# Peptides against a protein of PDB entry 3ESW, part 10

Target 1, 322 residues: chain A of PDB entry 3ESW
Amino acid sequence: NNIDFDSIAKMLLIKYKDFILSKFKKAAPVENIRFQNLVHTNQFAQGVLGQSQHLCTVYDNPSWHSIVLETLDLDLIYKNVDKEFAKDGHAEGENIYTDYLVKELLRYFKQDFFKWCNKPDCNHCGQNTSENMTPLGSQGPNGEESKFNCGTVEIYKCNRCGNITRFPRYNDPIKLLETRKGRCGEWCNLFTLILKSFGLDVRYVWNREDHVWCEYFSNFLNRWVHVDSCEQSFDQPYIYSINWNKKMSYCIAFGKDGVVDVSKRYILQNELPRDQIKEEDLKFLCQFITKRLRYSLNDDEIYQLACRDEQEQIELIRGKTQ

## One batch from the design tools (peptide; aimed at target 1 Y16 C307 E310)

Design b1_p10_6_s3 (made by RFdiffusion4, then SolubleMPNN; from b1_p10_6, 5 letters changed)
Fold by OpenDDE base, seed 1:
Structure b1_p10_6_s3 (fold): chain B 322 residues (1-322), chain A 10 residues (1-10)
Amino acid sequence: as target 1 above (322 residues)
Amino acid sequence: IVELILELEK
């Protein structure tokens, strides 16, 4: 009896695919009720949902991608990428080119394009005057600032000239292409859009303890890669827990194809209590939102993403980034 | 199992 191993393998693959696809079917009425109850009763769950409604889709804007690509010095970027790729990339294959691109974008963004702003420069005294600025507090946006999704404006007084300088915290990433300054929020917001504009698979990572960064899916490394524009950091998920000795409780990744608890990637020590939601409810919430984000995808796309999800979960459990 | 399946799909 020649066991047709190929036929058996094919049948197993079909059954496995069907099993995976069954998990991504429309939520049962009971799951919808559970979801609604969770987001109405748990503030953390409501926050995750609210963030997902924005962060999972806002960066998938073709008009914004065009504006970004028109604004960046693409000639410089690609020149630098090509230069680095020519040194080492040919031996590693074509997929490594995107890793070089992301590394150059990190360099370009931090060194050439965007500025960290603890305090603004005085609008009257000019450049390099931030040292003379005293915070007076925060206000709501004025009519002009409100056009650019501004929720808060920090107010500063110049100790030299006495004039007031406004630092609006813009959430419109297109406005950030003009202002070219901010803190972790502005950096991550615009950098996420920049990466998306190159057609890359990107997630926005929210940390409950007041930091944000990106993840990029590297086809070369075949995994999600930590990317922090503020730190010009590529594949250094340990920097927060180890280098900064930061205490953290939750890291949630938001992408077009899913919401994932990535806390295990970044919280390596000094874990704060995870008391905002039950672990089972958080898992359910992320899965539920992820299912909704994938409802329009075909079976092959769902299957490929599900395989990627399982690989990521294995990685997170094993604690070894391959 | 996922690793095995991914190997079988090659």
Scores: peptide ipSAE 0.024, ipTM 0.679, DockQ to the pose 0.600
OpenDDE base, seeds 2, 3, 4, 5: peptide ipSAE 0.022, 0.023, 0.020, 0.023; ipTM 0.624, 0.646, 0.586, 0.616; seed 5 fails the geometry check

Design b1_p10_6_s4 (made by RFdiffusion4, then SolubleMPNN; from b1_p10_6, 7 letters changed)
Fold by OpenDDE base, seed 2:
Structure b1_p10_6_s4 (fold): chain B 322 residues (1-322), chain A 10 residues (1-10)
Amino acid sequence: as target 1 above (322 residues)
Amino acid sequence: LNELILEILK
């Protein structure tokens, strides 16, 4: 009996694909009940769901992508990318070009485009007057600020001239292209949109302990890569736990194709209690939201994403960045 | 993987 190994291999691949696809079928009634109960009874789960409803879809806006590309100095960006790629990239294939692009975008964004705003400058006294600003608290947006998805406005008084300066915390990334200033939230929000505008696979990572960053899927590295616009950081997931000695409990990544607990990538030490939700419930929640995000995808897309998910899970367990 | 193997063997 000549065992046709090729036929067996093909059959195994088919069965494997079918098995994977079966996991992404429409949720059973019991899973829907579990999901509804979880988000109704657990505040953390409700928060993750709420974030997913925004962060997983908001950046997939072609009109916004066009505005971004029209706003950035693309000539400068590509000139710099081409220069760095010409030095090192030709030997490693075309896929590495996107890594150089992301690195240049990090540089460009931090050095040339966006500004950190701890305190605003005085609107009356002009530039470099933030040292004279005293916080008075926060208030709701006015009618103009409300047009740009502003939830909170920080109020400052100038110690020199006595005038009030408003620092709206805009969530509209298009408004951030104009204002070009903010803290980690504004930085990550706009930078996520920027990366998306170049056609990249990007996730927004929320840390419960008041930080946010991105992940980019590198086709060259064949994995999700840590990207922090505030730090001009590429592939340095350790910076929070090790360099900052930050204590953290949860890191959740939000992308168009899924929601993933990426805590294991970033929480290397100083882990805080994970007491907001049961681990099994968090896993279920992320999987359930991920399934919903993939309902419109075809079987091949689902299969490819599932393979990517499996590779990421293996990476997160092994702790080995390739 | 084990669940897969078990399903493939069915």
Scores: peptide ipSAE 0.007, ipTM 0.474, DockQ to the pose 0.098
OpenDDE base, seeds 1, 3, 4, 5: peptide ipSAE 0.006, 0.006, 0.006, 0.006; ipTM 0.470, 0.492, 0.467, 0.442; seed 3 fails the geometry check

Design b1_p10_7_s1 (made by RFdiffusion4, then SolubleMPNN; its pose is not in this set)
Fold by OpenDDE base, seed 4:
Structure b1_p10_7_s1 (fold): chain B 322 residues (1-322), chain A 10 residues (1-10)
Amino acid sequence: as target 1 above (322 residues)
Amino acid sequence: LTLEEIKKLL
């Protein structure tokens, strides 16, 4: 009996696709109940849900993309990308070009565009006066600051002139194109939007231990790549655990197509207790939110994303990011 | 899984 392996393989592929697609069907009533109970009873789950409601969709704004592209020095960026791309002997149109673009955007953003702000300069004394600034605490935004999704304003007094300087922590990335300063939150927020404005697949990674960064999906590497705008870092997921010796418990990636626990990519040592939620409940939560984000996608899109998710899960299990 | 990957498993 000549086993038609081609026919069997095709049939298995169809059945596998159907099986995968069945996992992304509308949640059963029992799953909805589990989800509701989880987000109402577990604060960490509620936090992940709240972040997903913002971070998964906020950057998919065409008007913002236009404003970003109009604000950046695209001529400088592409000149530098083209120069480095040509220097390495790559042909135009290769998928690796996007990796060069992201690397240049990291350079441009850190070196030319955005500023790290430990303390603001004194509004009265001018530039390079941050050394004279004493923190007085934080307060709520005023009426003007509130227009730009500001949750907190840090207040500083100048030791030289005695004047008060406000450092509003804006969450509006368009306002950050004007202010061009901040800490990891502002850096990651605006840089995520910048990468999205170039049509790239990007996730926002939240670390529970007060850091945030991006992941970019490299079509050349065919995987999610660590990207930290603060560090000008590309594909260095180890920097936190190894170089910084940072202790961490959770790293959660938020993208338009899903929410993923990426802790295994970044937490290589010094793991803190993962006591905020049961592992099974976190997995359920991320999958449930991911299903909801994909409800409007067609079967082919769902299947392609599910294949990508499976590859990522294999990567995360194997610990082979390199 | 691609069709070719499935064929390698068979």
Scores: peptide ipSAE 0.019, ipTM 0.532, DockQ to the pose 0.317
OpenDDE base, seeds 1, 2, 3, 5: peptide ipSAE 0.017, 0.015, 0.012, 0.007; ipTM 0.558, 0.500, 0.516, 0.498

Design b1_p10_7_s2 (made by RFdiffusion4, then SolubleMPNN; its pose is not in this set)
Fold by OpenDDE base, seed 5:
Structure b1_p10_7_s2 (fold): chain B 322 residues (1-322), chain A 10 residues (1-10)
Amino acid sequence: as target 1 above (322 residues)
Amino acid sequence: LTYEEILKLL
């Protein structure tokens, strides 16, 4: 009996594809009820849903991509990328070029483009006056600030001249191209848009303990790569848990194609209690939102993404032996 | 924690 192994392999592949695709079918009525109940009864689940409604889609704006590319010094960026890429003799092929691009974008953004703002400079006294600024608190945006998706404005008084300086916390990333300053929120928001503007697969990572960063899908490394614009950091997921000794409970990644609990990538020690939601309910929530984000995709796209998801889950379980 | 790390936690 010549077992046609090729026919068996093809049949198994078809059955496996069908099985994978079956996981991404429209939610059953019971799953919809479970989802609705979860987001209405669990505040953390409601927060994840609310973030997904914004973060998964907001950066997929071609008009914004054009504005970004028109604003950046592309000649400088590509000159630096080409220079670094040429040093490695092209041995690793074209896919590594994108990793060099992301590394240069990190450099350019931190060194040349954007500024960290603990306290604003005094609008009257000018540059390098932040030391003279005393916080008075926060308030709602004025009519002008409200145009740029501003939820809060930090108010500072200059100890030298007595004038008030407003530091609006803008969530409009296009406004951030003008202001070019902020904290982790503004940095991550604009940098996520920048990476998206180069056509990259990018996720926004929210940490419950007041930090945010990006992940980029490297075609060279064939995985999600940690990217922190504040740190100029590429592929250093350990910096929070190990270098900062930061205690963390949840890291959730938000992308156009899914929502993923990436806590295992970043929480390597000093894990805080994960008491905000049941683990099964969080897994269900992320999968349910991911299904919704993929409803317009074809079977081949769904299958490719599902294969990527499984590889990521394997990575997260095994832990990289650093 | 460096001063910068403390500021990032705030």
Scores: peptide ipSAE 0.013, ipTM 0.501, DockQ to the pose 0.012
OpenDDE base, seeds 1, 2, 3, 4: peptide ipSAE 0.000, 0.000, 0.000, 0.000; ipTM 0.387, 0.381, 0.381, 0.401

Design b1_p10_7_s3 (made by RFdiffusion4, then SolubleMPNN; its pose is not in this set)
Fold by OpenDDE base, seed 4:
Structure b1_p10_7_s3 (fold): chain B 322 residues (1-322), chain A 10 residues (1-10)
Amino acid sequence: as target 1 above (322 residues)
Amino acid sequence: LTYFEILSLL
């Protein structure tokens, strides 16, 4: 009996694909009830859902991508990418080029494009006057600031001239292309859009302990890569736990195709209590939202994404950044 | 200044 191992392998692959696809079918009524109960009873779950409703979709805006590409110095960016790419002896068309592009975008963004803002400069005294600024607190946006998805405005008084300077915390990334300043939130928001504008697979990573960064899917490395625009950091997930000695509890990645608990990638030591939600409920929540985001995808797209998810889960379990 | 350096100043 010549066991046609190729036929068996093909049949097993088909059955495996069908099994995987079955997991991404429309949620059963019981799963919907569980989901609804979870987001109504658990504030952390509600927060993750709320973030997913924005972060998973907002950056997939072609009009914004055009505005970004028109605003950036593409000639400088590609000149620098090509220079470093050629210096390392790579041939044109290699998948590694996108890693060079992301590294240059990190450089360009931090050094040439965007500014860190601890305190704003005084609107009256001009540039380099932030040292003279005293915080007075925060207030709601005015009518103009409200047009740019501003949730809060930090208020500062100039010790030199006595004038008030407003620092709106804009969530509109297009407005950030104009303002060119912010903290980790503004940096990550605009940088996520920038990476998306180059057609890259990008996730927004939220850390519960007041930091945010990106992940980029490197086709060369065949994995999600840590990207922090504030740090000009590429593939350094350890910087928070090790270099900063930061205590953290949750890191959640938000992308167009899913929501993933990536805490294991970043929380290498000094783990804070994960007491905001049961682990099983967080896993369920992320999977449920991910299924929802994939409802319009075809079977091949769903299968490819599920293969990526499995690879990532294996990586996260092994605790090895390979 | 890195984000950490800024936080260390806060």
Scores: peptide ipSAE 0.006, ipTM 0.471, DockQ to the pose 0.012
OpenDDE base, seeds 1, 2, 3, 5: peptide ipSAE 0.000, 0.005, 0.000, 0.006; ipTM 0.435, 0.421, 0.440, 0.474

Design b1_p10_7_s4 (made by RFdiffusion4, then SolubleMPNN; its pose is not in this set)
Fold by OpenDDE base, seed 4:
Structure b1_p10_7_s4 (fold): chain B 322 residues (1-322), chain A 10 residues (1-10)
Amino acid sequence: as target 1 above (322 residues)
Amino acid sequence: LTIEEIKKLL
């Protein structure tokens, strides 16, 4: 009996597709109840949900993309990308070009565009006066600051002139194009939008231990790549656990197509207790939110994303990011 | 999985 392996493989692929698609159908009533109970009873789950409601969708704004592209020195960026791309002997149109673009955007953003702000300069004394600034605490935004999604304003007094300087922690990335300063939150927020404005697949990674970064989906590497704008880092997921010796418990990636626990990519040592939620409940939560984000997608899109998710899960289990 | 990948599993 000549087993028609081609026919069997096609049939298995169809059945596998149907099986995968069945997992992304509208949640059963029992799953909805479980989800509601989880987000109402677990603060960490509620936090993940709240972050997903913002981070998964906020960067998919065409008007913002236009403003970003109009604000950046695109001529400088592409000149540098083209130079490095040509130097390495790559042909135009290769998928690796986007990796060069992201690397240049990291350089440009850190070196030319954005500033790290430990303390603000004194509004009265001018530039390079941050050394004279004493923190007085934090307060709510004023009426002007509130227009730019500001949750907190850090207050500083100048030891030289005695004047008060406000450092509003803006969450509006368009306002950050003007202010061009901040800490990891502002850096990651605006840099995520910048990468999205180039049409790239990007996730915002939240670490519970007060850091944030990006992941970019490299079509060349065919995987999610660590990207930290603060560090000008590309594909160095180990920097936190190894170089910084940072202790961490959770790293959660937020993208338009899903929410993923990426802790295994970044937490290589010094793991803190994962006691905020049961592992099974976190997995359920991320899957449930991911299903909701994909409800409007067609079967082919859902299947392609599910294949990508499976590859990522295999990567995360194997610990082979390299 | 591609058809070719499935064939390798069979």
Scores: peptide ipSAE 0.018, ipTM 0.536, DockQ to the pose 0.287
OpenDDE base, seeds 1, 2, 3, 5: peptide ipSAE 0.007, 0.016, 0.013, 0.006; ipTM 0.484, 0.506, 0.522, 0.487

Design b1_p10_8 (made by RFdiffusion4)
Pose (drawn by RFdiffusion4):
Structure b1_p10_8 (pose): chain A 322 residues (1-322), chain P 10 residues (1-10); non-standard residues A184 YCM
Amino acid sequence: as target 1 above (322 residues)
Amino acid sequence: SLDDLILEKL
C-alpha cells in the first residue's frame, strides 16, 4: 500500500471548497438573532456595526474616484513612481510597481498635498499664525458647511485682530480635496479614498484609542500592508505599539470585502485589557458582517476571498509573514 | 503554497 497522497490531497481541496462555499451562504435566522441581539447586549458591537456601514461601501464611488484623479497631480505622481522604478524595482518587478505607487502617494500626500491643523491659522491675519488663537468651543455647522456632512465646527478667536476663524470638521472626503487640511481623522478619510481611486484594495483600520489608518493589499508581498498617511509610513505596524509606545486594546479593519480584527498585527506590547466584548462574540460579529457583505458575490469570488482571509489569520495567529 | 496550507490545516 503505497498510500496515495496526491490523490487524497487533490481530493479534499475539492471537499474544502464545498465547506467554504457553504459557510458563506444563507444567514439562517438562527445566527441572525445572535446578531440583532448582540448589537443590543453590547455597544462595542453596535460600534463596529455602525462603522461597517459608514466605512465599507463608502469609498467605492466612481464619481468620487474620478474627481480625486482629476484633482491630484498624476503627472507628478507617476513620474516619481517611474523614476523610482528606474533605480531597479526588485529582480521580480512582480506587481512591485503597485507598491512603489502607494509609497509615492504617501509622499505626495504629506510633503505636498495635505496639511496638518491643530489650531487653524487666522483667516484675516497671515498664514503662519495659529498660536495666537484661543478656542471658544464647538458648535453646529452653518448652512454652507452643513452640505459637507459636518457635525462640529470648532471656532477660534484671534487675539491679534478679533476675528473668528472656524474649522469645520467634515466627513465628505471630496470637500477635503478642497480644504486640504486636518487631523488623522480626515487625513485618513481622504487617504483611503485616494488609495481606492487607483483601484487598489484598501481598508480603514480603527484603533479604539483614537487613531485611524489604512491597509493596502500588496500583490507583490501578497499580504496586507500597513499604510499610515500621517506618518508617511509604509510597512511599519509596530510604529504605534513600540516607536510611539502607545498603549492599545483593539484594532479593526473595514473594507468592501469584509471586517477583520487586525489587533494582532499592531498590538504587539503595551497591550491593554480587551474587556469590551466576549472574544467569541467579536469573531462572530465580524464573520457575520463579512458574510453579509458578500451575498451578491459569485462562488469563485467567495472562495478566493475566504482563502486570503485564512492566509491572514495564520499570519496574525502566528508571529510572522508567509 | 495555498493548497499546501489548506492541506496542513485539514

Design b1_p10_8_s1 (made by RFdiffusion4, then SolubleMPNN; from b1_p10_8, 5 letters changed)
Fold by OpenDDE base, seed 4:
Structure b1_p10_8_s1 (fold): chain B 322 residues (1-322), chain A 10 residues (1-10)
Amino acid sequence: as target 1 above (322 residues)
Amino acid sequence: SLEEQILKLL
C-alpha cells in the first residue's frame, strides 16, 4: 500500500489548523468565571485588563492616523529613508524598507519633533528656563486640560519670576502633536500612534518599573522588534537590563491582536520578584484577553496570528532574538 | 513551527 504521504500531510495540516482554531473559540463558562474572579481578586490582573481596554484599541483610529500624517514632515522622513535605503544597496519593495522607516521615525521623533521634559520652561520667562523651575507637586486637571485625557498636572514655580507653570500629563496623543513634549509616557504614546499611522503592526510595552516602549513587527526580521523612542533605539531589548542595570519584574505588550508577557525579552538580569500574580494566572489572563480581541477575525487571520504567537513564544523560551 | 514541518512533507 503506497502511503500517500501528501494526503496524510494535508490531513495533518487541516487537523492542526482545526486544533489551533479550537483554542480561539468563545470562552467556556468556566473560563469566563475564572477570568471574572481573577480580575476582581487580583489588582495586577485588573490593571492589565484596564490597560488592554485602552492600549489594544485606542491607536486603531483612522482619523488620528490622518492627523498624524498631516502633522509630520513626510517629505523629510521619506527623503532620509530613501537615502539610507539606497546607500545600503537595497531595491525598492523589499520588506527591509519598513525597518529603515522605523529607524528614521526614531531619529526624526527624537531629533526634530519631540522634546524631553524633565521640567517645563517657565510660561512667562520663555524657552530654556526649566533650570529655574521648582516642583510644587501635582493636582487634577482644569476644565481645559480635562478635554485632552489629562489625569495629572505637575505644578512648577519659577524661581526667577515667581509665576506658576502647569505641566499637564496629557494622554491624548493628538494633543501631544501640539505640545511636542513629555517623558517616557508621552513619548511612547505618541510614537505608538505614529508607527500605527504608517500601517505598521505595533505593540505598546508596559514595564511595571516605570518605563514604557514599543514593539514593531518587522516583516523583514519576521519577529517583534524592540523600539524605544526615548532612546532612539531599534532592536536593543537588552538596554534596560544590561546598559541601565535596571531591575524589572514584568513587561507586558499590548496590541490590537493580543496581550503578551514579553518579560523574557527584556529582563535578562536583576529580575525582581514576580509576586503580583501567579504565572499560570497571568498566562491565562493574557490568553483570555487575546481571544477576546480576536473574536471578530476570520479563521485564516486567527490561524496566522496563532502561528506568529507560537514563533514568538519559542523565541522567548530560547532567549535568543534570531 | 509544526506547520513548517508538515509543509516539508508536502
Scores: peptide ipSAE 0.031, ipTM 0.578, DockQ to the pose 0.352
OpenDDE base, seeds 1, 2, 3, 5: peptide ipSAE 0.026, 0.018, 0.023, 0.019; ipTM 0.560, 0.555, 0.569, 0.547

Design b1_p10_8_s2 (made by RFdiffusion4, then SolubleMPNN; from b1_p10_8, 4 letters changed)
Fold by OpenDDE base, seed 4:
Structure b1_p10_8_s2 (fold): chain B 322 residues (1-322), chain A 10 residues (1-10)
Amino acid sequence: as target 1 above (322 residues)
Amino acid sequence: SVEELILELL
């Protein structure tokens, strides 16, 4: 009797799909209790949950996407993308075009659009006066600054004119389209929105050791790609551990479809103690939040995302992004 | 992936 391997493979595929989908069913009462206990007893878990409630959803705003696209010099961007794409001999419509777009957006954002702000310019003395600014500390936002999701305002005094300049740390990315300045937080926040506005799959990566960046899902590379707007960096996850010799403990990626511990992608050396949460509890937390984010998706969407997650986990275990 | 492995059997 010829074993119908095709029939067996089809049956295995069905059973595998059913098994995967079963993991994304509504959480059992015991899982809900575990989750509640974890976020109430572990500060790191509470922090990850709080970040997920914002970062996983805030960038999926069609009105914001329209404002971004209206604000950017799209003609310049696409002109540069088309030029570099054609120069490398690629045909139109290839998945690699999106990688060229992200690289140009990195260039455009750093070189043409946004400014790094160590210290603000003096509001009275004008441009290129930051050298004259002395920090006085930080305070809460005023009534106007509070409209733009401002958590803190850095206060500076001009050594030349004696006037006070406020540097609000805005978390509203639409306000950042106006101000066009900030540090890693403002850069990553607005750049995440910019990438999302082009319809890209993007994650916000939080590092516990005071840095943030993006990941973009490249359809050409079929993986998550490191993207740092501050560094104009594409696919260089090693820059922190190797180039900066940075010590790190946790890197957590936040996207619309999930929360993922991506520490293994970025922490290549100089690992700090991972003492904030048990590894099993962190894994559970990320899976639980991911499951909640996918609750409204259909079975096909859930399955496709689960396959992507599996591939990423294999990549992270192998330590080969390259 | 497990899916890819199953599909290779088809």
Scores: peptide ipSAE 0.055, ipTM 0.769, DockQ to the pose 0.363
OpenDDE base, seeds 1, 2, 3, 5: peptide ipSAE 0.039, 0.038, 0.027, 0.035; ipTM 0.723, 0.702, 0.662, 0.695

Design b1_p10_8_s3 (made by RFdiffusion4, then SolubleMPNN; from b1_p10_8, 4 letters changed)
Fold by OpenDDE base, seed 5:
Structure b1_p10_8_s3 (fold): chain B 322 residues (1-322), chain A 10 residues (1-10)
Amino acid sequence: as target 1 above (322 residues)
Amino acid sequence: SIDELIIELL
C-alpha cells in the first residue's frame, strides 16, 4: 500500500486548521461566565482587562499616524536606515530593513526627539533649571490639561524664583508630540504610536513593577522583539532582569490582535511571587481577550495569528534567547 | 514553517 504521504499531510493540515479555528469560535456560555466571574473577583484580572480595552485599540488611529509621520524628520530617519541597510542588509533580504528602521527610530527618538523628565525645568527660569525644582506633590488636571487625557499633574516649586511649574502626566500621545518629554510611560506611549504609524506590528508591554516597553514583530527574525525607547534597546529582553537586577512578577503584552503573558521573555532571574492571579486563570484571561480581539478576522487571519502564537509559546518555553 | 511547527508540537 503506497502511503500517499502528501495526501495524509494535506488532510492533517486541514484537520489542524479546523481544530485551531475551533478554539477561536465564539466563547461558550461557560467561558463567558468564567470570564465575568474572574474580572469581577480578581483585581489583577480587572486591571488587565481595563488596560486591554485601551492599549489594544488606541494606537490603531489613522489620523494619529498621519500626525506622527508629519511630525518626525522622515528624511533623516530614512537616510540613516538606508545607510545602515546598505552596509549589511542586502545579503539578508528585504525583511531586515524594518529591523534597521526600528533601530533608527530608537536612536532618533532618544537622541533627537524626546527627553527624559525626572523634574521639569522652571517655566520662568528656562532650560536646564530642573535642579532647582522641589516637588510639592500631585493634583488633578486643570481644565486645559484634562483635554489631553491627563490623570495627574506633578507640582514643582522653583527654589530660585519661587514660581510653580506643573508637570502634567499626559496620556494623549499627540500631546506628547508637542511636549517632547516624560518618563517611561510617556516614552513608551508615544513610541508605540510611532512604531504603529510605520505600519508595524507592535505590542505595549506592561510590567507590574513600574516599567513599560514595546515589542515589535520582526518579519526578518520571525518573532517578537524587545524594544525599549527609554534605553534605545533592540532585542535585549535581559536588560531588566540581568543588567538592572530588577525583580519582576508579570510582563503582559497588549496588541491589536492579542494579550499575551510575556513574563518568561523578561523575567530571567529574581522572579517575584506571581500571587495576583492563578496561572490557569491568567492564561484563560489572556486567551479570552485575544479571542475577542480576533472576532472580526477571517479564518485565514485567525489561523496565521494562531500559528504565530504557538511559535511564540514554543520560544518562551524553550528559553531560546539566541 | 507550519510544517516545522507541527513537528515541534508532536
Scores: peptide ipSAE 0.014, ipTM 0.598, DockQ to the pose 0.389
OpenDDE base, seeds 1, 2, 3, 4: peptide ipSAE 0.007, 0.010, 0.012, 0.008; ipTM 0.489, 0.585, 0.494, 0.501

Design b1_p10_8_s4 (made by RFdiffusion4, then SolubleMPNN; from b1_p10_8 with D4E L7I)
Fold by OpenDDE base, seed 5:
Structure b1_p10_8_s4 (fold): chain B 322 residues (1-322), chain A 10 residues (1-10)
Amino acid sequence: as target 1 above (322 residues)
Amino acid sequence: SLDELIIEKL
């Protein structure tokens, strides 16, 4: 009996695809009940859900992408990318060009475009006056600031002239193209939009211990790559745990196609207690939100994303980052 | 909220 191995392999592949697709079907009533109970009873779960409702979709705005591309010095960016690609990129193939693009965007954003703001400069005294600024606290936005999705305004008094300077914490990334300053929140928010505007697969990574960064999916490396605009960092997931000696408990990635616990990529040492939610409930939550985000996708798209998810999970288990 | 991210760079 000649075992038709090709027929068996095809049949097994079909059954495997069907099995994978079955995991992404509409949630059963019991899963919906579990989800509702979890987000109602667990504050961390509610926070993850709330963040997902914004971060997973807000950057998928073609109008914003156009505004970004019109605002950036694309001639400078592509000139620099082409220059670096011409040195080494031809040997590695065309897919590496996107890695050079992201590296240049990191350089351009930090060096030429955006500014870190510990304290604002005095509106009256002008540039390089932040050393004279004393924090007075925070308040709600005024009527103008409220137009740009501002929840908090930091208030500073100038020790030299006595005038008040407002530092509104804008969440509108289009307003950030104008203001061109902030902390990790503003940096990551705008930089996530910038990467999206180049047609990249991007995730926003939230760390519970008050940091945020990006990941982009490199077609060259065939994996999610750490990207921190504040640090001009590419593929250095270790910088927080090792270089900063930062203690962390949770890193959650938010993208259009899913929500993923990426803590294992970044928490390499000094792990804080993961006591905000049960591990099984966090896994369930991320999977449930991911399933919802994929409801409009076809079976082939769902299967491709599921394969990518499995590769990421294998990577995270093996510790085989570089 | 995304507003609370105060990394003091020491």
Scores: peptide ipSAE 0.044, ipTM 0.767, DockQ to the pose 0.014
OpenDDE base, seeds 1, 2, 3, 4: peptide ipSAE 0.010, 0.043, 0.041, 0.043; ipTM 0.544, 0.766, 0.752, 0.762; seed 4 fails the geometry check

